# Designs tried in a protein design run: peptides against a protein of PDB entry 6UG1. Part 141

Target 1, 304 residues: chain A of PDB entry 6UG1
Amino acid sequence: SNEERKRRKYFHMLYLVCLMVHGFIRNEWINSKRLSRKLSNLVPEKVFELLHPQKDEELPLRSTRKLLDGLKKCMELWQKHWKITKKYDNVGLYMRTWKEIEMSANNKRKFKTLKRSDFLRAVSKGHGDPDISVQGFVAMLRACNVNARLIMSCQPPDFTNMKIDTSLNGNNAYKDMVKYPIFWCEVWDKFSKKWITVDPVNLKTIEQVRLHSKLAPKGVACCERNMLRYVIAYDRKYGCRDVTRRYAQWMNSKVRKRRITKDDFGEKWFRKVITALHHRKRTKIDDYEDQYFFQRDESEGIPD
Target 2, 301 residues: chain A of PDB entry 6UG1 as posed
Amino acid sequence: SNEERKRRKYFHMLYLVCLMVHGFIRNEWINSKRLSRKLSNLVPEKVFELLHPQKDEELPLRSTRKLLDGLKKCMELWQKHWKITKKYDNEGLYMRTWKEIEMSANNKRKFKTLKRSDFLRAVSKGHGDPDISVQGFVAMLRACNVNARLIMSCQPPDFTNMKIDTSLNAYKDMVKYPIFWCEVWDKFSKKWITVDPVNLKTIEQVRLHSKLAPKGVACCERNMLRYVIAYDRKYGCRDVTRRYAQWMNSKVRKRRITKDDFGEKWFRKVITALHHRKRTKIDDYEDQYFFRRDESEGIPD

## One batch from the design tools (peptide; made by RFdiffusion4, then SolubleMPNN)

Design b2_p21_5_s4 (from b2_p21_5, 10 letters changed)
Fold by OpenDDE base, seed 2:
Structure b2_p21_5_s4 (fold): chain B 304 residues (1-304), chain A 21 residues (1-21)
Amino acid sequence: as target 1 above (304 residues)
Amino acid sequence: MEELRKELLELYEKNKHLLNL
């Protein structure tokens, strides 16, 4: 019905706001000065120097290579620190079906929200789920004065799915759900004027995204609980930006149709939410990023 | 803008337990 379509759109918007605020709060928690002091001690001086290379005036690419090597070593150090990767409770922050949402609304199960103190302890001990691990990795890089962003792929329920029963056919294997991350890191490369993508936990990869990312979910089973629609970046200065364009190869042709921003009302609403969560002034880094997104929109073209 | 951010935070606090956040 038209009513059920409106209801699903409303719940999608509500869920999306709550996910975006969750990312904002986690980004604030990883800026903890106490955590920063503890995590900086994990990074030896030689690795710190690689994270902060001198500018090579002849070949800026040499400086980028040093930064990439420093980031690789930081991933190795982080794996040594992280002792216990817990499984997610149920589906974690992966996408729920409409049936699961309806069932959860009826079950007044007070889920225990993780407190800030418990999060900081989990990161400090190296014990937690993959999301806590990624968030802690971003905190470690920030502790080393690296301009690292927390990236969140927000997974609100699919308001474009109008099926009455939205139960997943069969036990979607936990492995297919967690094949691609929900949280990752971006690091600003001041030499190339680009963001470097870092997944320290799931795929354990570093990439310089041009047209496509390894972190973009592929295959039906993986996309059931992880649809690339809202990739939100939270920086060390409390910036909040939609960076979906980086990771979406087919933003215009495919991704937009599954976003609230497919219509003018949804676009204006989503911009208000982003702007409310954006807590800093614009910088030259934002100019370079917007220029890159513009070039990516032009290069995608109009889908034939 | 600050007011809207406050409202978004309040909306999250009201719903986080339902969403398992």
Scores: peptide ipSAE 0.649, ipTM 0.960, DockQ to the pose 0.667
Fold by OpenDDE base, seed 1:
Structure b2_p21_5_s4 (fold): chain B 304 residues (1-304), chain A 21 residues (1-21)
Amino acid sequence: as target 1 above (304 residues)
Amino acid sequence: MEELRKELLELYEKNKHLLNL
């Protein structure tokens, strides 16, 4: 019905706001001075120097290579720090079905929200789910004065799916769900004027994304609970930016149709939410990023 | 904008326990 379409759009918007605020709160928590002091001690001086290379005036690429090597070593150090990777409770922050939403609304089960103190302890001990691990990795890089962003792929229920029952039945459902991350890191490369993508936990990869990312979900089974629609970047200065364009090869032709921003009302609403969560002034880094997104839109073309 | 941010935080606090956040 038209009413059910309106209801699903409303719950999508509500869920998206709650996910974006969750990312904002986690981004504040990883800025903890107490956590920073502990995590800086995990990074030896030689690795810190690689994270902060001098500008090579002859070949700026040499400086980028040092940064990439420093980030690789930080991923290795992080794996040594992280002792226990917990499974997600149920589906974690992956996409729920409409049936699961309805059942959750009927079941007054209070989910245990993780407190700030428990999060900081989990990161400090190296005990937690993959999302806590990624968030802790971003905290470690920030503790080393690296301009690292927390990236969140927000997974609200699909308001474009009008099916009543989507039984996600299968023995591999959890493996397919966790194949791609929900949280990852971006690091600013001041030499190339680009964001470097870092997945320290799931794929354990570093990428300089051009047209596509390895972090973009592929295949039907993986996309059931992880649909690339809202990739939000949270920086150390409480910036909040939509970076979906980086990770979406087909933003205009495919991804936009699955976003609230498919219409002018949704675009204006989503822009207000982003702006409310964005606490810093614009910088030259934002100019370089917007220029890159513009070039990516031009190279994709307008869908016919 | 500050008011809207407050409303978004309140909306999160009201709903987090339902959404497993």
Scores: peptide ipSAE 0.653, ipTM 0.961, DockQ to the pose 0.675; fails the geometry check
Fold by OpenDDE base, seed 4:
Structure b2_p21_5_s4 (fold): chain B 304 residues (1-304), chain A 21 residues (1-21)
Amino acid sequence: as target 1 above (304 residues)
Amino acid sequence: MEELRKELLELYEKNKHLLNL
């Protein structure tokens, strides 16, 4: 019905806000001074120097290569620190079906939200789910004075899916779900004026995204619980930015149709939410990023 | 904007347990 479409759109918006606020809160928690002091000790001086290379005036690419090597070594150090990767409880922050949401609403079981103290202890011990691990990795890079962002792929329920029963048949569902990450890292390269993408936990990859990312879900089974729609970046200065354009090859033709921002009302609403979560002044880094997004939008063109 | 941020935080606090966040 039209009413059910409105209800699903509303619930999608509510869920999206709660996910974006969750990312904001986790981004505050990873700025913990106590955690920062502990995690900085995991990074040897030689690796710190690679993270902060001098500018090569002849070939700026040499400085970028040092930064990339430093980030690779940080991923290796992080793997040594992280002792226990827990499975997600149920589906974690992956996309729920409408049936799962209805069943959860009927089941008055209040889930126990992770407290800040428990999170800091989990990161500090190297014991937790993959999301806690990625968040801790971002904290380690920030502890080394790296301009690292926490990236969150927000997975609200699909308001474009009007099917009543979306029973996902079980056996491979978890493996397909976790094939691509929900959280990752971006690092600012001051030499190339670009963000470097880092997945320290899932794919264990570093990439300089041009047209497409390895982190973008591919295939029907993987997209059931992980649809690239809202990739939100949280920086160390409490900036909040929509960076979906980086990871979406087909933003205009495919991704936009599945976003709340497909209409003017949804665009205005989503901009208000982003602006409310954005707690810093604009910087030249934002200008370079917006120029890159503009060029990517022009290069995709208008879908025929 | 600060008011809207407060409202978003309150909305999260009201719903986090239901959404398993």
Scores: peptide ipSAE 0.650, ipTM 0.960, DockQ to the pose 0.666
Fold by OpenDDE base, seed 3:
Structure b2_p21_5_s4 (fold): chain B 304 residues (1-304), chain A 21 residues (1-21)
Amino acid sequence: as target 1 above (304 residues)
Amino acid sequence: MEELRKELLELYEKNKHLLNL
C-alpha cells in the first residue's frame, strides 16, 4: 500500500539518524585522553617515525610508502593487542529485514546499550566485537597524532524493498553477513592529498581507493545485510562527512536509487542531519576530497 | 544547528534500546 511505503520510508529515516548518532558518540569516546595514553604505548618509536615521515621533495611517493608501511605495522601491533573477538549479538549493526523490525517492535525487547566506561575497558583489554576493535584501532592511530577517521557504513532497513516476507535463512547467513565490515578507518595522506582506506580487523587490508574498494560488498548473500548506501566519516575534530562516493563504483546508476537522497526532500533532509553532526570548520582536506568526489561523478557519468 | 543536534541526540536516546545501539 501507499501507507506501508510511507511507514517504511519513515522507519528508514529514523533508523539512519540513530545509526549516524551512534557513530558520532563512538567517535567522541575514541577521543578519550585516558584511552589515548594507554594506546600510544602500543606503538614503538620506529613505527611512530614511519607514521610521520619527512616530506621527500624529490619523490613524494617515498613518503606515502613509509606511511603505508607504518600503517601495516600498526595493524600487526593491533592484532597482537586484540585478544578476544566476540561475535555480534544477533546481527549487530548489519541491515535488518522488515519482518525482524516488526517482530522486535512487538516483543518490546530492550537491548543493553554499551556504556562509555565498558567500551574504554573493552578497548584497553582487547576484548570485544569487530566494531569495538576497529574503533579502538582508530583511537590508537589518533593517539599517535595520525589524522585517522572512523568510517561507518550505515545499514538502515531497505525502504525500496516492498516484499512482505524476506525471511533470511538462518545459520549460513552469519558468515556472509560478516564477510565485509560495517566499520573501518581512513588515514589522511598529506603527501598524495588523499584518504587511505584501512580495514584492520575484517579483511586486514590497506588500499588507496581509485575506482572501487575491496570493502564494497559483492554477491547477493553478502548484500542481504550489507548494502553500501551511507558511508559516514567521523574525524578527530568532530567532522562528519558523507564519503559514500569513494566506495560506490555505481553511485549514480545503482546506489542513489536506494538512498533517501534520491529526491530533493531526502537530499535536503540528509544534508541537515550531516550539518548538525559536523562540528568543525571546512579545511583544505575537505577541498581535496570534494574535488576527488567531483572527478568520480564525472567519470561515472549520468545514468541513462 | 545546535538545537537540531540536541533533537537528534534526544531521538537517539529514545530509540537506541529498540535498535540495538
Scores: peptide ipSAE 0.651, ipTM 0.960, DockQ to the pose 0.675

Design b2_p21_6_s1 (from b2_p21_6, 10 letters changed)
Fold by OpenDDE base, seed 2:
Structure b2_p21_6_s1 (fold): chain B 304 residues (1-304), chain A 21 residues (1-21)
Amino acid sequence: as target 1 above (304 residues)
Amino acid sequence: EEEKEAEELMRFLEELLKQLL
C-alpha cells in the first residue's frame, strides 16, 4: 500500500539517523587521550617517520610512497596487536530485512549496550569484532598524528523493497555478509591532495580510489546485507561528510535510486542530518574533496 | 548544555539502535 511505502521510508530515515549517530559516538570514543597514549606505543619511530615523510619537491609521489609504506607497516603492527576477532552477534550493523525488523521488535532482546569503558578495554586488549578492530586502527593512526577518518557504510533497511516477505534464504552464509566491510579508514595524503582508503581488517588493502574501490560490494549475495548507499566519514575534528561518491561507481544511475536523497524532500532532510553531525569549520581538504566529487559526477554523466 | 543534550540524544539513539538491532 501507499501507507506501507511511507512507513518503510520513515523507518529507513529513523534507522539511518541512528546509524549515523552510532558512527559519531564511536568516532568520539576513538579520540580518547588514554587510548591514544597506549596505541602510539605500538608504532616504532621508523614507522612514525614513514607516516610523516618530508615533502619531496621534485617528485611528490615519493612522499606518497613513503606514507603508503608506513600505512602498510601500521596494518602489520595492528594484526600483531589484535588477538581475538569475534564474530558478529547475528548480522551486526549489516542490513536487515523488513521481516527481521518486525520479528526483532516483538523480541525484547536485552542487547547489552557496549559502554565506552568496555570499548576502550576491547581496543586496548585487541579483543573484539571487526568493527571495533577498524575503529581501534583509526585510533592508532590518530595517536600517530595521522589525519585518519573513520568511514561507516550505513545499512538501513531498503525502503525501495516493497516485498512483504523479505526473508533471506537461510543459506546467506555469514561469509557472504562479511565479505566486504561496514567500517574502514581513510587517510589524508597532503602530497597528492587525496584521501587514501585503508581496510586494515577485512580485505587488508590500501587503495588510492580513482573510479572504483575494492570495498564496494559486488554480487547479489554480498549486496543483500551490504548495499553501498550511505558512506559517511567521521574525522578527528568531529567533521561528518557524505563520501559515497568516492566508492559508488554508478552514483547517478544506481545508488541514488536507493537513497532517501532521490527526491528534494529527502535531500533537504539528509543535508540537515549531516549538518547536525558536522561539528567543525570547512577546510581546504574539504575543497579538494568536493572538487574530486564534482569531477567524478561529471565523468559518470547522466545515465542514458 | 548543548553538548550534554547531544550526548543524551546520542545515547538515546544508540540505545534505540540496539533495540532495533
Scores: peptide ipSAE 0.025, ipTM 0.622, DockQ to the pose 0.075
Fold by OpenDDE base, seed 1:
Structure b2_p21_6_s1 (fold): chain B 304 residues (1-304), chain A 21 residues (1-21)
Amino acid sequence: as target 1 above (304 residues)
Amino acid sequence: EEEKEAEELMRFLEELLKQLL
């Protein structure tokens, strides 16, 4: 019905706000000075120097290569630190079906809230789910004075799916779900004027995204619980930015149709949510990023 | 204070999420 369409749209909006605020709070927790002091000790001086290369005036690419090598070594150090990767309880922050939401509304499940103290302890010990591990990796880079962002792929229920039964029958549903991350890292390369993508936990990859990312879900089974729609970046200065354009090859033709921002009302609403979570002034880094997004929009073209 | 507010906000959001999920 038209009523059910409206209900699903509003529920999607509310769920999206809750996810984005969750990302904001986790980004605050990883700025903990106590955690920073502990995690800085994981990074040897030689690796710290690679993270902070001098500007090579002859070939700026040499400086980028040093940074990339430093990030690779940090990823290796993080793997040594992280002792226990827990499975997600149920589907974690992956996308729920409408049927699962309706069933959960009837079941007063006591979800165990992870307190800030428990999170900081989990990161310090290297014990937790993949999301906690990624968040801790961002904290380690920030402890080394690296301009690292926490990236969250927000997975609200699909308001464009009007099917009554959306049950997922797959035996490998968990493996397909966790094939691609929900959280990852971006690092600012001051030499190339670009964000470097780092997945330290899932794919264990470092990317300089041009047109597409390896972190973008591919295949029907993987996209059932992980649809690339809202990729939100949280920086060390409490900036909040929509970076979906980086990871979406087909932003205009495919991704926009599945976003609340498909219409003017949704665009204005979503901009208000971003503004409420963006607690810093604009910088030259934002200018370079917006220029890159503009060039990506021009290169994709407007779908006919 | 900020830590307590963040915990309260998380509890609120989780309770909101529990009502929604």
Scores: peptide ipSAE 0.023, ipTM 0.617, DockQ to the pose 0.054; fails the geometry check
Fold by OpenDDE base, seed 5:
Structure b2_p21_6_s1 (fold): chain B 304 residues (1-304), chain A 21 residues (1-21)
Amino acid sequence: as target 1 above (304 residues)
Amino acid sequence: EEEKEAEELMRFLEELLKQLL
């Protein structure tokens, strides 16, 4: 019905805000001074120096290469620190079906909310789910004075799916779900004036994204619970930015159709949500990023 | 009517955001 379409749209909007607020809260928790002091001790001086290379005036690319090597060594150090990777409870923060949402409303399941103290302990011990691990990695980079962002791929239920039965069939559903991350890291390269993408936990990759990312879900089964729609960046100064354009090859032709921002109302609403979560002034880094997004939009063209 | 429900939802979400931030 038209009513069910409206209900699913509104529920998607509410769920998206809850996810974006969750990302904001986790971004605050990883700014903990106590955690920072503990995590800085994981990074030896030689690796710290690679994270903070001098500017090579002859070839700025040499400075970027040092930073990339420093980030690679940080991923290796983080893997040594992380002792226990827990499986997600059910689907974690991956996309739920409408049927699963309806069934969960009937089930009085006491959701155990992870407290800040429990999170900080989990990160410090190296015991937790992959999301906690990525968040802890961002905290370690921030402890080394690296301009690292927490990235969250928000997975609200698909309001464009009007099917009643949205049950996902298949024994491999969990493996396909976790094939691509929900959380990752971005690091500012001051030499190239670009964000570097870092997945320390899932794919264990570092990318300088130009047109496409390895972190973008591929294949029908992987996209069922992980649709690239709302990639939100949280920085160390409580900035909040939509960075979906970096990871979406087909933003205009495909991704926009699955977003609340497909219409003017949804665009205005989503801008209000971003503005409410954005607690810093604009910087030259934002100008470089917006210029990159503009160039990516022009290069995609208008969908036929 | 649809605009009014959407505005009420926006107000609720803005209030929720103010309480959570």
Scores: peptide ipSAE 0.023, ipTM 0.610, DockQ to the pose 0.408
Fold by OpenDDE base, seed 4:
Structure b2_p21_6_s1 (fold): chain B 304 residues (1-304), chain A 21 residues (1-21)
Amino acid sequence: as target 1 above (304 residues)
Amino acid sequence: EEEKEAEELMRFLEELLKQLL
């Protein structure tokens, strides 16, 4: 019905806000001074120097290569720190079906919310789910004074899916679900004026995204619980930015149609949500990023 | 009517955001 379409749109909006606020809270928790002091001790001086290369005036690419090597070594150090990767409880923050949402509303299950103290202990011990691990990795880079962002691919229920029964076949569902991450890292390269993508946990990859990302879900089964729609970046200064354009090849032709921002109302609404979560002044880094997004929009063109 | 419901939801979400942030 038209009413059910409205209900799903509104529920999608509410769920998206809750996810974006969750990302904001986790981004605050990883700024813990106590955690920072502990995690800085995991990074030896030689690796710290690679993270902070001098500018090579002859060939700025040499400085970027040092930073990339430093980030690779940080990923290796993080793997040594992280002892136990727990499976997600159920689907974690991956996309739920409408049926699963309805069943959960009827089930008065007391969800045990992870407290800040429990999170800090989990990161400190190296025991937790993949999201906690990625968040801890961002905390380690921030402890080394690296301009690292926490990236969250927000997975609200698909308001464009009007099917009543969205039952997913159970057995292979977890493997396909976790094939691509929900959380990752970005690091600012001051030499190239670009963000470097880092997945320290899932794919264990470093990428300088041009047109395509390895982190973008591919295939029907993987996209059932992980649809690239809302990739939100949280920086160390409590900035909040939509960075979906970086990871979406087909933003205009495919991704926009599945976002709340497909219409003017949704665009204005989503801008208000971003503004409410953005607690810093604009910087030259934001100008370079917006210029990159503009060039990506021009290069994609208008879909036929 | 649809715009009014959307505005009410927006106000609710703005209030919720103020409580959560």
Scores: peptide ipSAE 0.023, ipTM 0.614, DockQ to the pose 0.388; fails the geometry check

